# Designs tried in a protein design run: peptides against a protein of PDB entry 3OGK. Part 181

Target 1, 307 residues: chain A of PDB entry 3OGK
Amino acid sequence: ATPDRLSRRFPNLRSLKLKGKPRAAMFNLIPENWGGYVTPWVTEISNNLRQLKSVHFRRMIVSDLDLDRLAKARADDLETLKLDKCSGFTTDGLLSIVTHCRKIKTLLMEESSFSEKDGKWLHELAQHNTSLEVLNFYMTEFAKISPKDLETIARNCRSLVSVKVGDFEILELVGFFKAAANLEEFCGGSLNEDIGMPEKYMNLVFPRKLCRLGLSYMGPNEMPILFPFAAQIRKLDLLYALLETEDHCTLIQKCPNLEVLETRNVIGDRGLEVLAQYCKQLKRLRIERGADEQGMEDEEGLVSQRG

## One batch from the design tools (peptide; made by RFdiffusion4, then SolubleMPNN)

Design b1_p25_5_s4 (from b1_p25_5, 11 letters changed)
Fold by OpenDDE base, seed 2:
Structure b1_p25_5_s4 (fold): chain B 307 residues (1-307), chain A 25 residues (1-25)
Amino acid sequence: as target 1 above (307 residues)
Amino acid sequence: DEERERLRYVLRNRKEGPLFEYEAP
């Protein structure tokens, strides 16, 4: 379909999702120009899709100019923007979005590639938004944003239920977790092992309603931080956990109400058996092939046809 | 831990795509 055809057929369209070409590898492993350009779509949105409140670009090329045009065209009517595995923009584009779309509820940049100029976009979001429900920059590498702004967002956005972040040190998010009283989902962060301080994360307090979780780089030493609320966990993202097969078994056994599990092949047939035994409410299971398989010596850390 | 950092790098640069996917009705 073309933008003009879409607008002619559906002038009152409220939600648009565009998907670029499928990618066989993570975004950062392929050329950034692999996706299609959103420019013609943004033009059409600006001119003819005046009721559009939700935009999802997946694997698209998005420029700052595109974001600026979109922001100004939809302004506070824009409720959802998802830049899913997109590229071509900088944080200036994000700044434009949050500056003009102050009632945005969902902002996603998951796995997008961008040039980071500053952290102003998150600061602006923190200063002016009270509507945010979902914030997701999972698998991104922001280095100039402040965890304090994230805390401010949590404090001001009482409907904030899902936050996925990049490589924030988890301890820097203590204030955020305290403020995010209604948070149900958290993914990302960075758990960093400290041999000199093995209990570094044991006093971490999570939001009371947290039930969907994916802590990046969580190893067996950090895994126990989940045990106090493991029974309420409904979704686990272990794609970037540093857990072996046995660790998976341990954790899964403690999550009897698990509904969704995403992990790597390291779970193994043994882990799948444990999953079947203890997680009777399981609704979705995703197992990805991990590149770490080549570095793992545990042959049982593989899912076979039997599993 | 150097090995942990190596694993982080490997995991961040792994190939996409499911080996297995199940969804209950």
Scores: peptide ipSAE 0.246, ipTM 0.851, DockQ to the pose 0.605
Fold by OpenDDE base, seed 4:
Structure b1_p25_5_s4 (fold): chain B 307 residues (1-307), chain A 25 residues (1-25)
Amino acid sequence: as target 1 above (307 residues)
Amino acid sequence: DEERERLRYVLRNRKEGPLFEYEAP
């Protein structure tokens, strides 16, 4: 499909999703420009798709100019922007989006690659947005954004239900969790071991409605922080958890209402057996290969075709 | 931590889809 044909056929289009290059291109085995740039689509959106509220770019090249054009063209009519595994932009492009699209409800940059210039985009979002429901920059590498801005967003956006972040130290998010009273989903952060303070996370207070969770680098020592509300957990993202097979078994047994599990091959056949035994409401299971296959000593840490 | 960095690298640069995916009917 071409942009012009789409707009002619569907001038009242409200939602657009574009998919670009395949996963294999992430290793530069396929040219970076494969799958195309969003530029021609942004041009078409600006000129002819006046009712478009939702834009989802997956694995595409997006420039700051593209984002600026999109932002100005849709302004407060833009409710959803998902830059899913995209590249080519900087935080200046994000700043343009949040500056012009002040009614945005969903902003996603999950697994996108970008050049970080400053943290102004998150600050601007914090200062002016009250509509945000979903904020997702999971598996990104922002270093110049402020946890305080995230807290401000939580305070001002009463409909905020899902937040996925990069490598924030979890203790820096205490204020955020306190403010995010309606938060149902949280993924990301960083749990950092401290030999001198082994229980530094034990007093962490999570939002009361939290039921979808993924804490990055959670090991068996930190895992008990979930136990008080494990019964209400519906989704676990253990992709970046540092749990062994037996740790998976322990946690899964604590989550009888689990509906969605995302983890790595380290769960093993044993973990899958425990999952089947204790999680009768399971709807989705995703297992990534991860790095576990290269160093697992326990044969049970491998998922077999028999499982 | 080397383990964390290795994990991040592998997951960010994975070429293949999931090893296993299940969706209940």
Scores: peptide ipSAE 0.270, ipTM 0.870, DockQ to the pose 0.714; fails the geometry check
Fold by OpenDDE base, seed 3:
Structure b1_p25_5_s4 (fold): chain B 307 residues (1-307), chain A 25 residues (1-25)
Amino acid sequence: as target 1 above (307 residues)
Amino acid sequence: DEERERLRYVLRNRKEGPLFEYEAP
């Protein structure tokens, strides 16, 4: 579809999802900018899609100007913006979004590539937003944002239920976890081993409603922090965990109410057997290819597709 | 650190679609 045809057919459109370049572009099989610019769509949104509340760009090229135009066009009517694996913008574009869209409920930048100028966008969001339900900058690398702003967001946004972050040291998020009383989902952060202080994470207090999580770089030494509430875990994202096959088995056995598991091939056939045995409520299973397939020589660490 | 970066790179640049996916009704 084209922007103009879409607006003519659906002038009262509430939600729009655009998919740009396929994954093949990442391997230089096709140009990266193939049909990927959001500009003509943003123009059409600004002019003719006055009821649009939700925008999802996937693998699109998004400029700061595009974000600024979108922000001003939709303002407080914009409830959802997902920049999913997008590129081409800076934090100035994000600042424009949070400045003009004060009632945004979902803001996602997962796996997007951007130029970071400062942390003002998160600060502005913290200062003025009370509507956030979902904040997701999973697998991004923000170095200039403040955990304190994240804490402020948690305090001010009572409906905040899902937060996925980049590589914040988990201990820097203690205040955030305390403030995020209604948080049900958390992914990201960074668990960093400290040989001199193996128990440094053992006293972490997670939100009491937390049931969907994925702690990045969680290894077998950190895994026990989940054990006190493992029975209430419904979803695990282990894509970026540093767990081997046996570690998977250990954790899965403690999560009898697990409904969704996302992990890598390292789970192995053995892990899948354990999963089938202990997780009777499993609804979704996603096994990704990872570094395990390239580096693992152990048969246990590979799924053979037989089970 | 190296392992983490390698893992991140591989996952970001993987072929779209999982090795295995199950969805219960």
Scores: peptide ipSAE 0.279, ipTM 0.871, DockQ to the pose 0.629; fails the geometry check
Fold by OpenDDE base, seed 1:
Structure b1_p25_5_s4 (fold): chain B 307 residues (1-307), chain A 25 residues (1-25)
Amino acid sequence: as target 1 above (307 residues)
Amino acid sequence: DEERERLRYVLRNRKEGPLFEYEAP
């Protein structure tokens, strides 16, 4: 369907999800000639979709102008914006969104690529938003945002339940965790091993309701920080964990209420056996190809080129 | 640790694609 056809059929549309590369079943819904640009859709939203509250763009090209237009068109009526694996925008576009959409509840830019100009967007969000429930910039590279703004968001947004971040040093998020009293899900951060301080992270205090977790670069030395509340963990994201097969077995065995596991192939057959044995509530399992195989392929490729 | 940094780099640049996905009915 074209944007104009959509608005004509559904003038009162409240939720829109667009995929740049639709699955075969959706090929008839998105014209091929629109490519991956959101611009024509944003134009249609601005002109004709006045009740739209939720927008999800997946694998699309989004410009700052597109975000600015969307922000001004929907303003405080916009409750959800998901830029899922999108590209083409800068932090100025994000600033426009948070400036104009002050009642936004869900803001996602997971795996999106963008140009970072400054950290003003997160600061603006911290200063003016009290409605945020979900904040997700997982697997992004922000270097200019402040952990203090995350703490402010946690303090001001009482309904904040899910936060996924980039490579913040976990110790810089102590204030955030203390403030985020209702947080149920956290992913991201960065655990950095210090040989001189093996217990660097042992005093971390997580929110009491935390049950969905993915700590980036968590190794076997840091893994014990989860043990005190492992029984309440329902979802684990181990995609960026530095755990071997045996480490997986150790952790999984301590999580009898696990419902969702996302991990790499390093879990192995043994890890899967342990999972089946101890996690009887498991509802979803996702296994991705790990770096370990790519590293071996690259090493084999390097060896083959030297030979 | 150079090895840890290497692993971080590889993990950040990993290609998407599930090898296996299970969802209970």
Scores: peptide ipSAE 0.263, ipTM 0.859, DockQ to the pose 0.477; fails the geometry check

Design b1_p25_6_s1 (from b1_p25_6, 10 letters changed)
Fold by OpenDDE base, seed 1:
Structure b1_p25_6_s1 (fold): chain B 307 residues (1-307), chain A 25 residues (1-25)
Amino acid sequence: as target 1 above (307 residues)
Amino acid sequence: SLQLELLHLDYSLPRLERPPRLDWP
């Protein structure tokens, strides 16, 4: 479909999702034929799609100019922006979005690649937004943003229900968790094992409604922090956990209300058996093969056709 | 109904592997 055909056919379009070709194709395809640039679509949005409130770009090339144009064109009417696995922009583009779209409810940059200039975008969001429901920069590399701004967002955005972050030290998010009273989903962070302080994270207090969780680098020593509310957990993201097969079994048996599990092949056939036994409400199971599993000699960490 | 997604890394775009924890020495 061409942008002009879309606007002519659907002038009152409220939601747009564009999918670019897989990133692998970006290297082999002439950019002109790839159709991966959002620019012509942003132009059409700005000119002709005046009711558009939700934009989802997946695997697209997005420039700061594109984001600036989109931000100014939609302003407070923009409720959802998802830059899903996108590239080509900097934090200046994000700053433009949060500056002009002050009533944005969903902001996603998951797995996007960008140039980080500063942390101003998150600060601006913290200072002016009270509408945010979903913030997701999972699997991104922000080094210049402040956990204090995240705490401010949690304090000011009473409808904040889902937050996925990069590699914040979890202890720096204590204030955030305390402020995020309605948070149901949290993914990311960084759990850093300290041999000298084995109980470093044991006093971590999570939001009371938390039921969807994915803590990065959670090992067996940190896993017990979940046990007090494990029966409340409905979704687990263990893709970036440092759990072995036995650890999976231990955790899974404590989560009888688990509906969604995302994990690696390390769960093994044994973990799948435990899952089947204890998690009768399971709706979705995602298993990824990790590259690191090729080196782990433990025969138990393989999902076979039997599992 | 249980939805099973088996993703093989060979066909999935390399997820930005979270950089291995640099074990700070």
Scores: peptide ipSAE 0.026, ipTM 0.573, DockQ to the pose 0.195; fails the geometry check
Fold by OpenDDE base, seed 5:
Structure b1_p25_6_s1 (fold): chain B 307 residues (1-307), chain A 25 residues (1-25)
Amino acid sequence: as target 1 above (307 residues)
Amino acid sequence: SLQLELLHLDYSLPRLERPPRLDWP
């Protein structure tokens, strides 16, 4: 499909999703330069798609200029921008988006690769946005953004329901969690075990409506922080948890309303049996092979064809 | 019906490079 054909056929298009690199790119089977550029599409959007409110770029090359053009062309009409596994932009491009699109409801850059210049984009978002419902920069590396800005966003955006972040220390997000009264989904953060302070995270207070959760680096010592609300958990992302098979079993038993589980092969056949026994509402199970599993010959952490 | 999705992790993601802190008993 060409951009010009799209606008001629659908001049009143409200939502556009473009896919660049095939899924095979996840395996480094495709050269980095094979990505489709969004530039011709952004040009067409800017000129001819005046009703476009939602843009989703998946595995595409996106420049700061592209983002700037898109931002200025759509301004407050842009409600959703998803840069899903995209590359080629910097935080300057993000700054342009949040500066010009002040009514954006969904901002996603999950698994995108970018150059981080500063944390201004998140600050600008915090200062001016009150419409945000979904913020997702999961699996990204932001070192210059402030947890305080995230807290401000939570305070100002009453409809904020889903937040996925990078490697914020979870204790730095205490203020965020207190402010995010309507938050239903949280993924990311960083739990850092302190041998000298085993109860470091025991006093964490999560939003009351939280039911979709994925805490990065959660180990068995931190896992009990979920127990008070485990019965309301509907989705768990354990891909980056530091849980062994037995820990999975313990947690799963406490989540009878679990609908979606994403985990690694460490769950094993035993964990799958427990899952089947206790999680009767399960709808989706995602099992990935962890990098750490290549070295552990322990037979118990492998999902067989029986599982 | 249970949807099973088996995916390979993209090893290029930095989070996977953190060695599991093996708490040595």
Scores: peptide ipSAE 0.020, ipTM 0.540, DockQ to the pose 0.174
Fold by OpenDDE base, seed 3:
Structure b1_p25_6_s1 (fold): chain B 307 residues (1-307), chain A 25 residues (1-25)
Amino acid sequence: as target 1 above (307 residues)
Amino acid sequence: SLQLELLHLDYSLPRLERPPRLDWP
């Protein structure tokens, strides 16, 4: 499809999703530089798609200029921007988006590659946005953003229901969790075990409505922080947890209302059996191959055809 | 043998792996 054909056929288009790279690109079957530029689409949006509220770019090349043009063209009419596995922009582009699109509800840059200049984009978002419902920069490496801005966003955005972050120390997010009264989903962060302080995280207070969770680097020592609300958990992302098969079994048994599980092969056949036994509401299971495959020695951590 | 009835099993492409944190001092 060409941008011009799209606008002529659908002049009242409200939502656009573009995919620039096939999935095969992840396996080096396609050159890294192979990608669709969003520029022609942004031009068309600016000129002819005046009702567009939602934009989702997946595996596209997006420049700061593209983001700036999009931001200015749609302004407060832009409700959703998803830069899903995109590349080519800097935090200046993000700054333009949040500066001009002050009523944005969904901002996603999950797994996108960018150059980080500063944390101003998140600060600007914190200062001016009250509409945000979903913020997702999961699997990104922002080093210059402030957890205080995230807290401010939580305080000001009453409809904030889903937040996925990078490697924030979880203790730095205490204020955020306190402010995010309606938060239902949280993924990311960083749990850092301290042998000298085994109860470092035991006093964490999560939002009361939290039911979709994925804490990075959560080990068996930290896992008990979930137990008080495990019965209300509906989705778990354990892809980046440091849980063994037995730990999976322990946690799964405590989550009878689990609907979605994402994990690695470490769950094993045993974990799958436990899952089947205790999680009768399970709708979706995703098992990825992880680094645990390198430890061929632990037979318990492999999902076989029997599982 | 517990029969697992799932609405959807996702074998999609793996996400980027985060480096394991060594808990060992």
Scores: peptide ipSAE 0.022, ipTM 0.584, DockQ to the pose 0.073; fails the geometry check
Fold by OpenDDE base, seed 4:
Structure b1_p25_6_s1 (fold): chain B 307 residues (1-307), chain A 25 residues (1-25)
Amino acid sequence: as target 1 above (307 residues)
Amino acid sequence: SLQLELLHLDYSLPRLERPPRLDWP
């Protein structure tokens, strides 16, 4: 379908999800001649989709001009923007979104590629938004944003329940975790080893409601920080943890209420056996096959056909 | 029911830049 056909058929559309290339999607309304650009859709949104409050672009090309037009067209009516694996924009585009859409509840740019000019977009969000529920820039490379702005967001957005970030040093997020009283989900950060201070993270205090977690670069030395609340963990993202097979076994045994596990092939057949034994509420298991397993010391760090 | 997903890293941007950790003595 074309943008114009969509608006004519659904003039009161509130939620739009578009998937660009690769086009393996059940809901694909983008003709081949439009490519993966959001521009024609943003034009249609601006002109004819006046009730649209949720926009999800997946694997689309998004320019700063597109974001600016979208921001101005929807303003405070925009509740959700997901730039999922998108490209073509800079942080100026993000700044436009958060400047004009001050009541945005969900802002996602997970796995998006962009040019980072500055950290102003996050600062602007921190200064003016009180509605944010979900912030997700997981698997992105921001170097110019401030952890202090995350803390401010947590303080001001009392409905903030899910935050996924890039490679912030986890100790820089102490203030954020203290402020984020209602946070249920956290992914990202960076745990950095210090041979001289192996217990540097042991005093890290997590939000009391935290039950969905994925700490990047978490190794066996840091893993014990989860043990006090492991029983309340319902989702673990271990894709970017530095855990071997035995580490997986240790952690899984402590998470009897685990519902969702995302991990790599390093969990091994043994880890899967332990998972089956201890996690009776498991609903979803995602195992990614990575080349990094070749460097694992554990002989069992491979999921076979038995696993 | 349990949903099992076996995926390749081609679907995500890998962030693993560090080698596996050795056991702490």
Scores: peptide ipSAE 0.023, ipTM 0.552, DockQ to the pose 0.178

